Peptides against a protein of PDB entry 5VVV. Designs and how they scored, part 65

Target 1, 276 residues: chain A of PDB entry 5VVV
Amino acid sequence: FLCGVVEGFYGRPWVMEQRKELFRRLQKWELNTYLYAPKDDYKHRMFWREMYSVEEAEQLMTLISAAREYEIEFIYAISPGLDITFSNPKEVSTLKRKLDQVSQFGCRSFALLFDDIDHNMCAADKEVFSSFAHAQVSITNEIYQYLGEPETFLFCPTEYCGTFCYPNVSQSPYLRTVGEKLLPGIEVLWTGPKVVSKEIPVESIEEVSKIIKRAPVIWDNIHANDYDQKRLFLGPYKGRSTELIPRLKGVLTNPNCEFEANYVAIHTLATWYKSN
Target 2, 276 residues: chain A of PDB entry 5VVV as posed
Amino acid sequence: FLCGVVEGFYGRPWVMEQRKELFRRLQKWELNTYLYAPKDDYKHRMFWREMYSVEEAEQLMTLISAAREYEIEFIYAISPGLDITFSNPKEVSTLKRKLDQVSQFGCRSFALLFDNIDHNMCAADKEVFSSFAHAQVSITNEIYQYLGEPETFLFCPTEYCGTFCYPNVSQSPYLRTVGEKLLPGIEVLWTGPKVVSKEIPVESIEEVSKIIKRAPVIWDNIHANDYDQKRLFLGPYKGRSTELIPRLKGVLTNPNCEFEANYVAIHTLATWYKSN

## One batch from the design tools (peptide; aimed at target 1 L82)

Design b2_p26_7_s3 (made by RFdiffusion4, then SolubleMPNN; from b2_p26_7, 14 letters changed)
Fold by OpenDDE base, seed 4:
Structure b2_p26_7_s3 (fold): chain B 276 residues (1-276), chain A 26 residues (1-26)
Amino acid sequence: as target 1 above (276 residues)
Amino acid sequence: PLPPEEELSEVEKALIERAKEELKKL
């Protein structure tokens, strides 16, 4: 069971010292996972093709080493979906080289994120792939196999919540393709019925699990505030029955952008996880 | 941009409309 934090918000990423402090807090609270997915890391999303500089590499190596010191699984995410041509072997090779670089930093767990992107494929991809889901699954499977089938590999679908599914979760052709074609060792990220799910009913997890043919990892935006700079949710982790725990592969909270605002969010997640 | 709890963001609306358009081509 993956339990911890995703740094998955828009806005200023946490500094390396905040991330190290996070790992210390996660270990202390018997949480086990950190997903590196800061939207405003240019080399994570906008410039995903660009290799890390020597200085950036040293920082990431230090961060990954710190996660290991605190027994926190460091999952490196990349979000190539803004401008990748899935059918282009050079793009696939560029993605491989980027993940090879991160593997050299001592990273062993990875995520491919296709959240907050357009569903439209380019003309070249439309000639090769039957749908956007087929393109995403193809590259995700290829990368997963290329990396030697790492123990933890995550996929974030473009339809990552109930409100994004057309016509709905159980009838989504996109999620059906993901469920049928994504290799079984790849985990699927899900935010619940909404992007910010006030509640995640058990029935909603049973519905999505059926179509994706696996238990999801919850990317939990309950404490996210990147969408409203006036919002600061300092309340406890709530609206999630502990009956979800045996039905999930994990829960990763995407908390407030303000690092120090997250004490209650992360601590109450830890309490919730231990209450099962 | 994440949507406020009660309304689909313009990004969500655009994603849904595009998903509808791709489904009409199948």
Scores: peptide ipSAE 0.090, ipTM 0.719, DockQ to the pose 0.103
OpenDDE base, seeds 1, 2, 3, 5: peptide ipSAE 0.055, 0.022, 0.037, 0.024; ipTM 0.721, 0.632, 0.576, 0.652

Design b2_p26_7_s4 (made by RFdiffusion4, then SolubleMPNN; from b2_p26_7, 13 letters changed)
Fold by OpenDDE base, seed 5:
Order: sequence, then structure tokens, then C-alpha cells
Structure b2_p26_7_s4 (fold): chain B 276 residues (1-276), chain A 26 residues (1-26)
Amino acid sequence: as target 1 above (276 residues)
Amino acid sequence: PLPPEEELSEVEKALLERAKEELAKL
């Protein structure tokens, strides 16, 4: 069971010292996972093709080593979906080289994120792939196999919540393709019925689990505030029954951008997780 | 994934239109 934090917000990323302090807090609360997915990290999303500089490499190596010291699984995410051509073998090879570099930093767990992108394939991809889901699954499976089938590999679908599924979760052709074609060792990220789910009913997890043919990992935006900088949700982790725990592969909270505001969010997640 | 409301609305619209196109191909 993956339980911890995703740094998955828009806005100023956390500094390396905040991330190390996070790992110390995660260990203290018997949480086990950190997903590196800061949207405004240029080489994560906008410039995903660009290799890390020597200085950036040293910082990431130090961060990954710190996660290991605190027994926190460091998952490196990349979001190539803004401008990748899925059918172009040069794009696939560029993605492979980027993940090879991160593997050299000592990373062993990875994620491919296709959240917050246009549902449009270019003309070349439309000639090769029957749908957007087929293109995403093809590259995800190829990368997963290329990396030697890592123990932890995550996929974030473009339809990552109930409101993004058309016509609905149980009838989505996109999620059906993901469920049928994504290799069984790859985990699927999900935010619940909404992007920011006030409640995640058990029945909603049973519905999505059936179509994706696996238990999801919850990306939980309950404490996120990047969409409204005036919002500070300091409430406890609520609207999630403990009956979800045996039906999930994990829960990763995407908390407030303000690092120091997250004590209650992370601590109450840890209490919830231990209550099962 | 929490883009600004403006980006969410465009992405959500683009998501909805393509999901309609994918259903029309089945």
C-alpha cells in the first residue's frame, strides 16, 4: 500500500530542504511514499525532453538519497503529454534517455502522467493509433518494459476523475482501453468522483476498479490550494471511509502549496491509514 | 492535477469533445 505525499501542484515547487523535512515527517508518521510531480518544474512537464544539468543532477541525487535514508519510496514522474508525438520513435527514445538519466540518480520508481492535456492526437498519431488511450498505453507499456518492469510504476490517465469520464466512469472507452491494454504491473492514479473530491464513496472506487481492472492509487486533492491561492484547507482528512484501504493500491495527498500548512493534512492521513 | 480554473475548463472541454469522438468510432 503506497501512502504519503504527491508534490503535484501548480505554482512554486518545494525547495530541497522542505522535501527532506517532508521525508523526515513521513517516516515519523509511518508513511512510505513521495511522488515527485511538480507541474512548474520545467524539466518535468514543459521541457520534459531536456536532460538535467550537472547541478540539477546533483540536487536530484541528493534528494533521492535522502528519501532512501528515511525509507521513503521516491517516485519520479514525467508529464510528456503537452507536445509528445507518440508514434515518433525519436520522442520515445528521448523519453527513454531522460528516464535513464533519472535511473542513474538512483531512482527505481517512475510515473507517466497524462493529466491536464488536450485530448488531441496529431495527424501522425491518428494514422498509427486507434485512440488517445491506445497511444498513451503503447508508450507507457514500452517505457515500463524498457526500464525492466520497476516494482512501482504509475500511470495518470487523462480521464483521472469521474467528471472527466465520458459518458461516465463505467462506460468510458478511454478507461476501458487503459484497463484492457495497460500492463497489469502498472498502477493507475485517480482523484475520485471530482478533481477535488469532498467525498470518495466506496462504490465509486468499485466502479473505477472494475473498468481499469485494478485497484487505483488515489491522488487526493482534498488539501490542494493551487487552483485558489486564497483557499487554505486546514481540516482533517475526511470523506474517505477506512473501508477504502483494502480496495486501493495507495493514497497520495497533493496538499497545500505552502509547505508549513500541511501538518494537519499529512498527520490526519497517517492516522486514517493506521486506523484499518 | 489542479490547473487554474481557466485551464481546467479548456482541458475539461477538450476532454469531453474527444471522448465524444472516441464513442462515435465504436
Scores: peptide ipSAE 0.131, ipTM 0.749, DockQ to the pose 0.086
OpenDDE base, seeds 1, 2, 3, 4: peptide ipSAE 0.052, 0.060, 0.035, 0.085; ipTM 0.708, 0.733, 0.573, 0.702; seed 2 fails the geometry check

Design b2_p26_8 (made by RFdiffusion4)
Pose (drawn by RFdiffusion4):
Structure b2_p26_8 (pose): chain A 276 residues (1-276), chain P 26 residues (1-26)
Amino acid sequence: as target 2 above (276 residues)
Amino acid sequence: EEETLLEKHEEARKNYEEQALKDFEE
């Protein structure tokens, strides 16, 4: 069961030294996972086709090392959603070459994120693929095979919270396609009824497990502050029923950008991780 | 090409920020 932090916000990402202290903290409080997905580390999203330079690689390996040294599972995320051409094979291949490079840093766990992308396709893609959801699942599956079908592997859908489902959660062509075609070994990230969920009703998640055909992984935006300059969140982890742990694969908290402000955010996530 | 991609990225970020703030205020 996956529990911990996702560094998944817009803005100045954390540095290696902050992530080491993060791993030591996750262990002192018995959490198991860290998802690397900072939106503005340029090779994660903006220039996803680009390989890490020599010194960048030295940094990522030293990072994946301290993750094992503290036994925190390290999941690497990549976001091709902005401009990838799903049908073109050179494009599919560059993604593998990039995911290969990181596999050789010590990485076993991977994620493909598709949040916040223009919902339609290029002229070339609309031929080979029936719908937008078809294209993502095809590449997510093809990639899931290529890496030797890894232990943990996440998929973040374009429709990733209740508000964002067209027309509703239950009868959505995008969501319908995912639950049926996406492989049973691939996890699905979900964010609650809203992007920043005040509460996560047990009925809402049970409802979601209907169409996804899985217990989804929560990308929790409760303490995220990247959207309002004046705002910071030092409150407890709240509005999440303890009765949820049995019904979910995991909860990864997407916290404040200021690293040291995240003490309460992670500790309260940790106490609640107990109690179920 | 890079300017077009940057515009798409910044627009996605703006939309996110607007939606997140709206959700919080409610």

Design b2_p26_8_s1 (made by RFdiffusion4, then SolubleMPNN; from b2_p26_8, 16 letters changed)
Fold by OpenDDE base, seed 4:
Structure b2_p26_8_s1 (fold): chain B 276 residues (1-276), chain A 26 residues (1-26)
Amino acid sequence: as target 1 above (276 residues)
Amino acid sequence: MLEELKKKYEESKEKYFKIAREDVEE
């Protein structure tokens, strides 16, 4: 069971010292996972093709080493979906090289994220793939296999919540394709019925699990505030029955942008997790 | 090309922001 934090918000990423402090807290609270997905890391999303500089590499290596020190699984995410051409072998090779670099930093767990992108393909991709889901699954499977089928590999679908599913969760051709064709060793991220789910009913997890043919990992935006910097979400982790735990592969909270605001959010997640 | 990419990034971000704001008000 993956339980911890995803740094997955828009806005200024946390600094390395904050991330190290996070790892210390995660270990203390018996959580086990950190997903590196800061959307404003330019080399994570906007400029995903760009290799890390020597200086950036040193920082990431240090960060990954720190995660290991605190026995936190460091998952490196990349979000190529803004402008990748799935059918272009050069794009695939570029993605492979980028992840090779991160592997050299000591990273062993990875994620491909296709969140917050248009649900369409370019002309070249339309000639090769029958659907957007097929394109995403193809590259994801290829990368997963290329990396030697790492123990932890996550996929974030474009339809990552109930409200994004067309026509709905149980009938989504996109999610059906994901479920049927995504290799079984790859986990699927999900935010619940909504982008920010006030509640995640057990039934909703059963529904999505059926179509994706696996238990999802919750990317939980309950405490996310990147969309409204005038608000801080300081309340406890709630609206998630502990009955979800045996039905999930994990929960990663995407909390407030303000690192110092997240004590309650993360601590109460830990309490929730340990309660079952 | 760079400006187009930046625009796409910003548009996707704003779309997410709008939806997220709506979700928390429900």
Scores: peptide ipSAE 0.735, ipTM 0.961, DockQ to the pose 0.930
OpenDDE base, seeds 1, 2, 3, 5: peptide ipSAE 0.734, 0.732, 0.729, 0.731; ipTM 0.961, 0.962, 0.960, 0.961

Design b2_p26_8_s2 (made by RFdiffusion4, then SolubleMPNN; from b2_p26_8, 13 letters changed)
Fold by OpenDDE base, seed 1:
Structure b2_p26_8_s2 (fold): chain B 276 residues (1-276), chain A 26 residues (1-26)
Amino acid sequence: as target 1 above (276 residues)
Amino acid sequence: SLEELLKKYLESKEKYFEQARKDVEE
């Protein structure tokens, strides 16, 4: 069971010292996972093709080593979906080289994220793939196999919540393709019925699990505040029955952008997790 | 182009922000 934090917000990423402090807290509270997915880290999303510099490599190696020291699984995410051409072998090769570099830093767990992108493929991809889901699954499976089928590999769908499913969760051709064609060792991220789900009912998890043919990992936006600079979410982790735990592969909270605001959010997630 | 990439980034971010704000107000 993956339980911890995803740094998955828009805005200024956390600094390395904040991330190291996070690892200390996660270990203390008996949590086990950190997902690196800061949307405004330029080499994560907008400029995903760009290799890390020597200085950036040293920082990431130090960070990954710190996670290991505190027994926290470090998952490196990349979001190529804004402008990747799935049918272009050079693009696939570029993605492989980027992940090879991160593997050399000591990283063993990875994620491919296709959140917050258009459903439309370019003309070249339409000639090769029958749907957007087929294109995403193809590259994800290829990368997963290329990396030697790592123990932890995550996929974030473009339809990552109930609201974004067309026509709905149970009838989505996109999610059906993901469920049928994504290799079984790859985990699927999900935010619940909504982008920010006040509640995540058990029946909603049963519904999505059926179509994707696996238990999801919750990317939980309950304490996310990147969308509203006027709010800090300081309340406890709530609206999730502990009955969800045996029906999930994990829960990763995407909390407030302000690192100092997240004590209650993360501590109460830990209490929730340990209560089952 | 860089301009087109920036446009896609901004539009996708704003779409997410709009939906998230709606979800919190419900």
Scores: peptide ipSAE 0.738, ipTM 0.967, DockQ to the pose 0.881
OpenDDE base, seeds 2, 3, 4, 5: peptide ipSAE 0.735, 0.728, 0.736, 0.732; ipTM 0.968, 0.965, 0.966, 0.965

Design b2_p26_8_s3 (made by RFdiffusion4, then SolubleMPNN; from b2_p26_8, 16 letters changed)
Fold by OpenDDE base, seed 2:
Structure b2_p26_8_s3 (fold): chain B 276 residues (1-276), chain A 26 residues (1-26)
Amino acid sequence: as target 1 above (276 residues)
Amino acid sequence: ELEKLRKKYEESKEKYKKIAREAVEE
């Protein structure tokens, strides 16, 4: 069971010292996972093709080593979906080289994220793939196999919550393709009924699990505030029955942008997790 | 090309923010 934090917000990423402090807290609270997915890290999303510099590499190596020191699984995410051409072998090779570099930093767990992108494929991709889901699954499977089928590999669908599913969760051709074609060793991220879900009912998890043919990992935006800089979400982790735990592969909270505001959010997630 | 990419990023971000704001108000 993956339980911890995803740094997945828009806005200024946390500094390395904050991330190290996070690992210390995660260990102390018996959480086990950090997903590196800061939207404003240029080499994560906008410039996903760009290799890390020597200085950036040293920082990431130090960060990954710190995660290991605190027994936290460091998952490196990349979000190529803004401008990748899925059918272009050069794009696939570029993605492979980027993840090879991160593997050299000591990273062993990875994620491909296709959140917050348009559903449209370019003309070249339409000639090769039957649907957007087929394109995403193809590259995800290929990368997963190329990396030697790492123990933890995550996929974030474009339809990552109930309101994004067309026509709905149970009838989504996109999610059906993901469920049928995504290799079984790849985990699927899910956010619940909405992009920010006040509640995640057990029935909603059963519904999505059926179509994706696996238990999801929750990317939980309950404490996310990147959409409203005037708000801080200081309340406890709630609206998730502990009955979800045996039906999930994990929960990763995407909390407030302000690192110092997340004590209650993360601590109460830990309490929730340990309560079952 | 860079301008187009920045535009896509900003549009996706603002779309997310709008949907998220609406979701927390429901």
Scores: peptide ipSAE 0.723, ipTM 0.965, DockQ to the pose 0.932
OpenDDE base, seeds 1, 3, 4, 5: peptide ipSAE 0.721, 0.716, 0.721, 0.717; ipTM 0.964, 0.963, 0.964, 0.963

Design b2_p26_8_s4 (made by RFdiffusion4, then SolubleMPNN; from b2_p26_8, 17 letters changed)
Fold by OpenDDE base, seed 2:
Structure b2_p26_8_s4 (fold): chain B 276 residues (1-276), chain A 26 residues (1-26)
Amino acid sequence: as target 1 above (276 residues)
Amino acid sequence: KLEELKKKYEESKEKYKKIAREAVEE
């Protein structure tokens, strides 16, 4: 069971010292996972093709080593979906080289994210792939196999919550394709009924699990404030029955941008997790 | 290409922010 934090917000990423402090807190609270997915890391999303510099490499190596020291699984995410051409072998090769570099930093767990992108494929991709889901699954499976089928590999669908599913969760051709064609060793991220879900009912997890043919990992935006930084979400982790725990592969909270505001959010997630 | 990429990033971010704000208000 993956339980911890995803740094998955828009806005200024946390500094390395904050991330190290996070790992210390995660260990102390018996949480086990950090997903590196800061939207404003240019080499994560906007410039996903760009290799890390020597200085950036040293920082990431130090960060990954710190996660290991605190027994936290460091998952490196990349979000190529803004401008990748799925059918272009050079794009796939570029993605492979980027993940090879991160593997050299000592990273062993990875995520491929297709959140917050348009559903439109370019003309070249339409000639090769039957749908957007087929294109995403193809590259995800290829990367997963290329990396030697790492123990933890996550996929974030473009339809990552109930309101994004067309026509709905149980009838989504996109999610059906993901469920049927995504390799079984790849985990699927899910956010619940909405982008920010006040509640995640057990029935909603059963519904999505059926179509994706696996238990999801929750990317939980309950404490996310990147959409309105005038608000701080200081309340406890709530609206998730502990009956979800045996039906999930994990829960990763995407909390407030302000690192210092997240004590209650993360601590109460830990309490929730340990209560089962 | 860079300007187009920046535009796509900003549009996706603002779309997310709008949907998230609406989702919290429901």
Scores: peptide ipSAE 0.723, ipTM 0.965, DockQ to the pose 0.926
OpenDDE base, seeds 1, 3, 4, 5: peptide ipSAE 0.721, 0.716, 0.721, 0.717; ipTM 0.965, 0.962, 0.964, 0.963

## One batch from the design tools (peptide; aimed at target 1 Y10 L82 D116 V195)

Design b2_p27_1 (made by RFdiffusion4)
Pose (drawn by RFdiffusion4):
Structure b2_p27_1 (pose): chain A 276 residues (1-276), chain P 27 residues (1-27)
Amino acid sequence: as target 2 above (276 residues)
Amino acid sequence: EEAEKEELHAKHEKAKEEELEAKRESS
């Protein structure tokens, strides 16, 4: 069961030294996972096709090392959604070559994120693929095979919370396609009824497990402050029923950008992780 | 190559602002 932090916000990402202290903290409080997905670390999203330079690689390996040294599972995320051409094989290949480079840093766990992308396709893609959801699942599956079908592997859908489902959660062509075609070994990230969910009703998640055909993984935006300059969140982890732990694969908290402000955010996530 | 990079940057900024607005509305 996956529990911990996703560094998944817009803005100045954390540095290696902050992530070491993060791993030591996740262990002192018995959490198991860290998802690397900062939106403005350019090679994660904006320049996803680009390989890490020599010194960048030294940094990532030293990072994946301290993750094992503290036994925190390290999941690496990549976001090709902005401009990838799903049908073109050179494009699919560059993704593998990039995911291959990171596999050789010590990485066993991977994620493909597709949040916040223009919902339609290029002229070339609309031929080989029936729908937008078809294209993502095809690549996500093809990639899931290539890496030797890894232990933990996440998929973040374009429709990743209740508000964002067209027309509703239950009868959505995008969501229908994912639950049926996406492989049973691939996890699905979900964010609650809204992007920043005030509460997560047990009925809403049971409802979601309907169409995804899985217990989804929560990308929790409760303490995220990247959207309002004046705002910071030092409150407890709240509005999440303890009765959820049995129904979910995991909860990764996407916290405040200011690293040291995240003490309460992670500790309260940790106490609640107990109690179920 | 430069123009492609400028177009991609614009697409990124647009997508960023849309996500930040969605977060503000949901909060």

Design b2_p27_1_s1 (made by RFdiffusion4, then SolubleMPNN; from b2_p27_1, 13 letters changed)
Fold by OpenDDE base, seed 2:
Structure b2_p27_1_s1 (fold): chain B 276 residues (1-276), chain A 27 residues (1-27)
Amino acid sequence: as target 1 above (276 residues)
Amino acid sequence: MEEEIKRLLEKYEKAKEEEKKARLESA
């Protein structure tokens, strides 16, 4: 069961010392996972093709080493979906080289994120792939196999919550293709009924699990505030029954961008997880 | 930037709900 934090917000990323402090807090609270997915990290999303410099490599190596020291699984995410051409072998090769570089930093767990992108394929991709889901699954399976089928590999769908599913969760052709064609060893990220889900009912997890043919990992935006700087949600992790735990592969909270505001968010997630 | 991302996420959620409604009404 993956339980911890995704650094998945827009705005200023956490500094390396904050991330190391996070790992210490996660270990202390018996949480086990950190997903590196800061939207405004240029080489994560906007410039996903760009290799890390020597200085950036040293920082990431130090961060990955610190996660290991605290027994925290470091998952490196990349979000190529803004401008990738899925059918272009050069793009796939560029993505492989980027993940090879991160593998050299000692990373063993990875994620491909297709959240917050247009649902439209380019003309070249439309000639090769029958749908956007087929394009995403194709590259995700290829990268997963290329990396030697790592123990933890995550996929974030473009339809990552109930409101984004067309026509709905149980009838989505996109999620059906993901469920049927995504390799079984790849985990699927899910956010619940909405981008910010006040509640995640058990029935909603059973519905999505049926179509994706696996238990999801929750990307939980309950404490996210990147979308509302006036929203400092200092409330406890709530609106999630402990009956979800046996129906999930994990829960990763995407918390406030203000690092020190997250004490209650992360600690109450840990209390919830231990209550099962 | 962050209020713009808020508006983008809220616009994205609203636009997806509206596109979903319009496609369900046209089917």
Scores: peptide ipSAE 0.032, ipTM 0.663, DockQ to the pose 0.061
OpenDDE base, seeds 1, 3, 4, 5: peptide ipSAE 0.028, 0.025, 0.029, 0.030; ipTM 0.624, 0.626, 0.650, 0.656; seed 1 fails the geometry check

Design b2_p27_1_s2 (made by RFdiffusion4, then SolubleMPNN; from b2_p27_1, 14 letters changed)
Fold by OpenDDE base, seed 3:
Structure b2_p27_1_s2 (fold): chain B 276 residues (1-276), chain A 27 residues (1-27)
Amino acid sequence: as target 1 above (276 residues)
Amino acid sequence: MEKELKELLKKYEEAKKKEKEAMLKSS
């Protein structure tokens, strides 16, 4: 069961010292996972093709080593979906080289994120792939296999919540393709009924699990505030029954961008997880 | 698309614009 934090917000990423402090807090609270997915890391999303510099590499190596020191699984995410041509072997090779670099930093767990992108494939991709889901699954499976089938590999669908599913969760051709064609060892990220789910009903998890043919990992935006900089949610981790735990592969809270405000978010998740 | 996501994407576009402008000034 993956339980911890995703650094998945838009806005200023946490500094390395904050991330190291996070790992210490995660260990102290018996949480086990950190997903590196800061939207404002240029080399994570906008310039996903760009290799890390020597200085950036040293920082990431230090960060990954610190995660290991605290027994925290470090998952490196990349979000190539803004401008990748899925059918182009050079693009796939570029993605491979980027993940090879991160593997050299001692990373063993990875994620491909296709959140917050346009559903329209380019002309070249339309000639090769039957749908956007087929293109995403193809590259995700290829990368997963290329990396030697890592123990932890995550996929974030473009339809990552109930409100993004067309026509709905249970009838989505996109999610059906993901469920049917994504390799079984690849986990699927899900935010619940909404982007920011006030509640995640058990029935909603059963519905999505049926179509994706696996238990999801919750990317939980309940404590996220990047969409509203004036929002500071210091409420308990509620609206999630502990009956979700046996139905999930994990829960990763995407907390406030204000690092010091995240005590409640992380601590209440830890309490919730231990109450099962 | 939820209102919250539209606001988020707008912030992301505004950030991208500022960053592109910063890169152009350093050249």
Scores: peptide ipSAE 0.035, ipTM 0.595, DockQ to the pose 0.041
OpenDDE base, seeds 1, 2, 4, 5: peptide ipSAE 0.033, 0.033, 0.032, 0.034; ipTM 0.586, 0.579, 0.621, 0.600; seed 1 fails the geometry check

Design b2_p27_1_s3 (made by RFdiffusion4, then SolubleMPNN; from b2_p27_1, 13 letters changed)
Fold by OpenDDE base, seed 4:
Structure b2_p27_1_s3 (fold): chain B 276 residues (1-276), chain A 27 residues (1-27)
Amino acid sequence: as target 1 above (276 residues)
Amino acid sequence: SEEEYKKLLEKYEKAKEEEKKAMLESA
């Protein structure tokens, strides 16, 4: 069971010292996972093709080493979906080389994120892939296999919540393709019924699990505030039954961008997780 | 920025609604 934090918000990423302090807090609270997915890391999303500089590499190596020292699984995410041409072997090779670089930093766990992107494929991809889901699954499976089938590999679907599913969760051709074609060792990220789910009903997890043919990892935006600067949710982790735990592969909270505001968020997630 | 994120989400939701509408108009 993956339990911890995703740094997955828009806005200023946490500094390396905050991330190290996070790992210490995670270990202290018996959480086990950190997903590196800061939307405003240029080399994570907008410039995903660009290799890390020597200085950035040293920082990431240090961060990954620190995660290991605290027994925190460091998952490196990349979000190539803004402008990748899935059918282009050079793009696939570029993605491979980027993940090889991160593998050299000592990273062993990875995620491909296709959240917050347009559903339209380019003309070249339309000639090769029958749907956007087929393109995403194809590259995700290829990358997963290329990396030697890492123990932890995550996929974030473009339809990552109930409201983004067309026509709905149980009938989504996109999620059906993901469920049927995504390799079984790849985990699927899900935010619940909404992007920011006030509640995640058990029935909603059973519904999505059926179509994706696996238990999801919750990317939980309950404490996210990147979409509303006036929102500071200092409340406890609520609206999630502990009955979800046996139905999930994990829960990763995407908390407030203000690092110090996240004590209650992370601590109450840890309490929730231990209550099962 | 937060405003860019909101605009991105709004654009994404709108694109989904437009796609949904186009599918309903083609049925």
Scores: peptide ipSAE 0.025, ipTM 0.562, DockQ to the pose 0.058
OpenDDE base, seeds 1, 2, 3, 5: peptide ipSAE 0.016, 0.025, 0.025, 0.023; ipTM 0.499, 0.535, 0.495, 0.505; seeds 2, 3 fail the geometry check

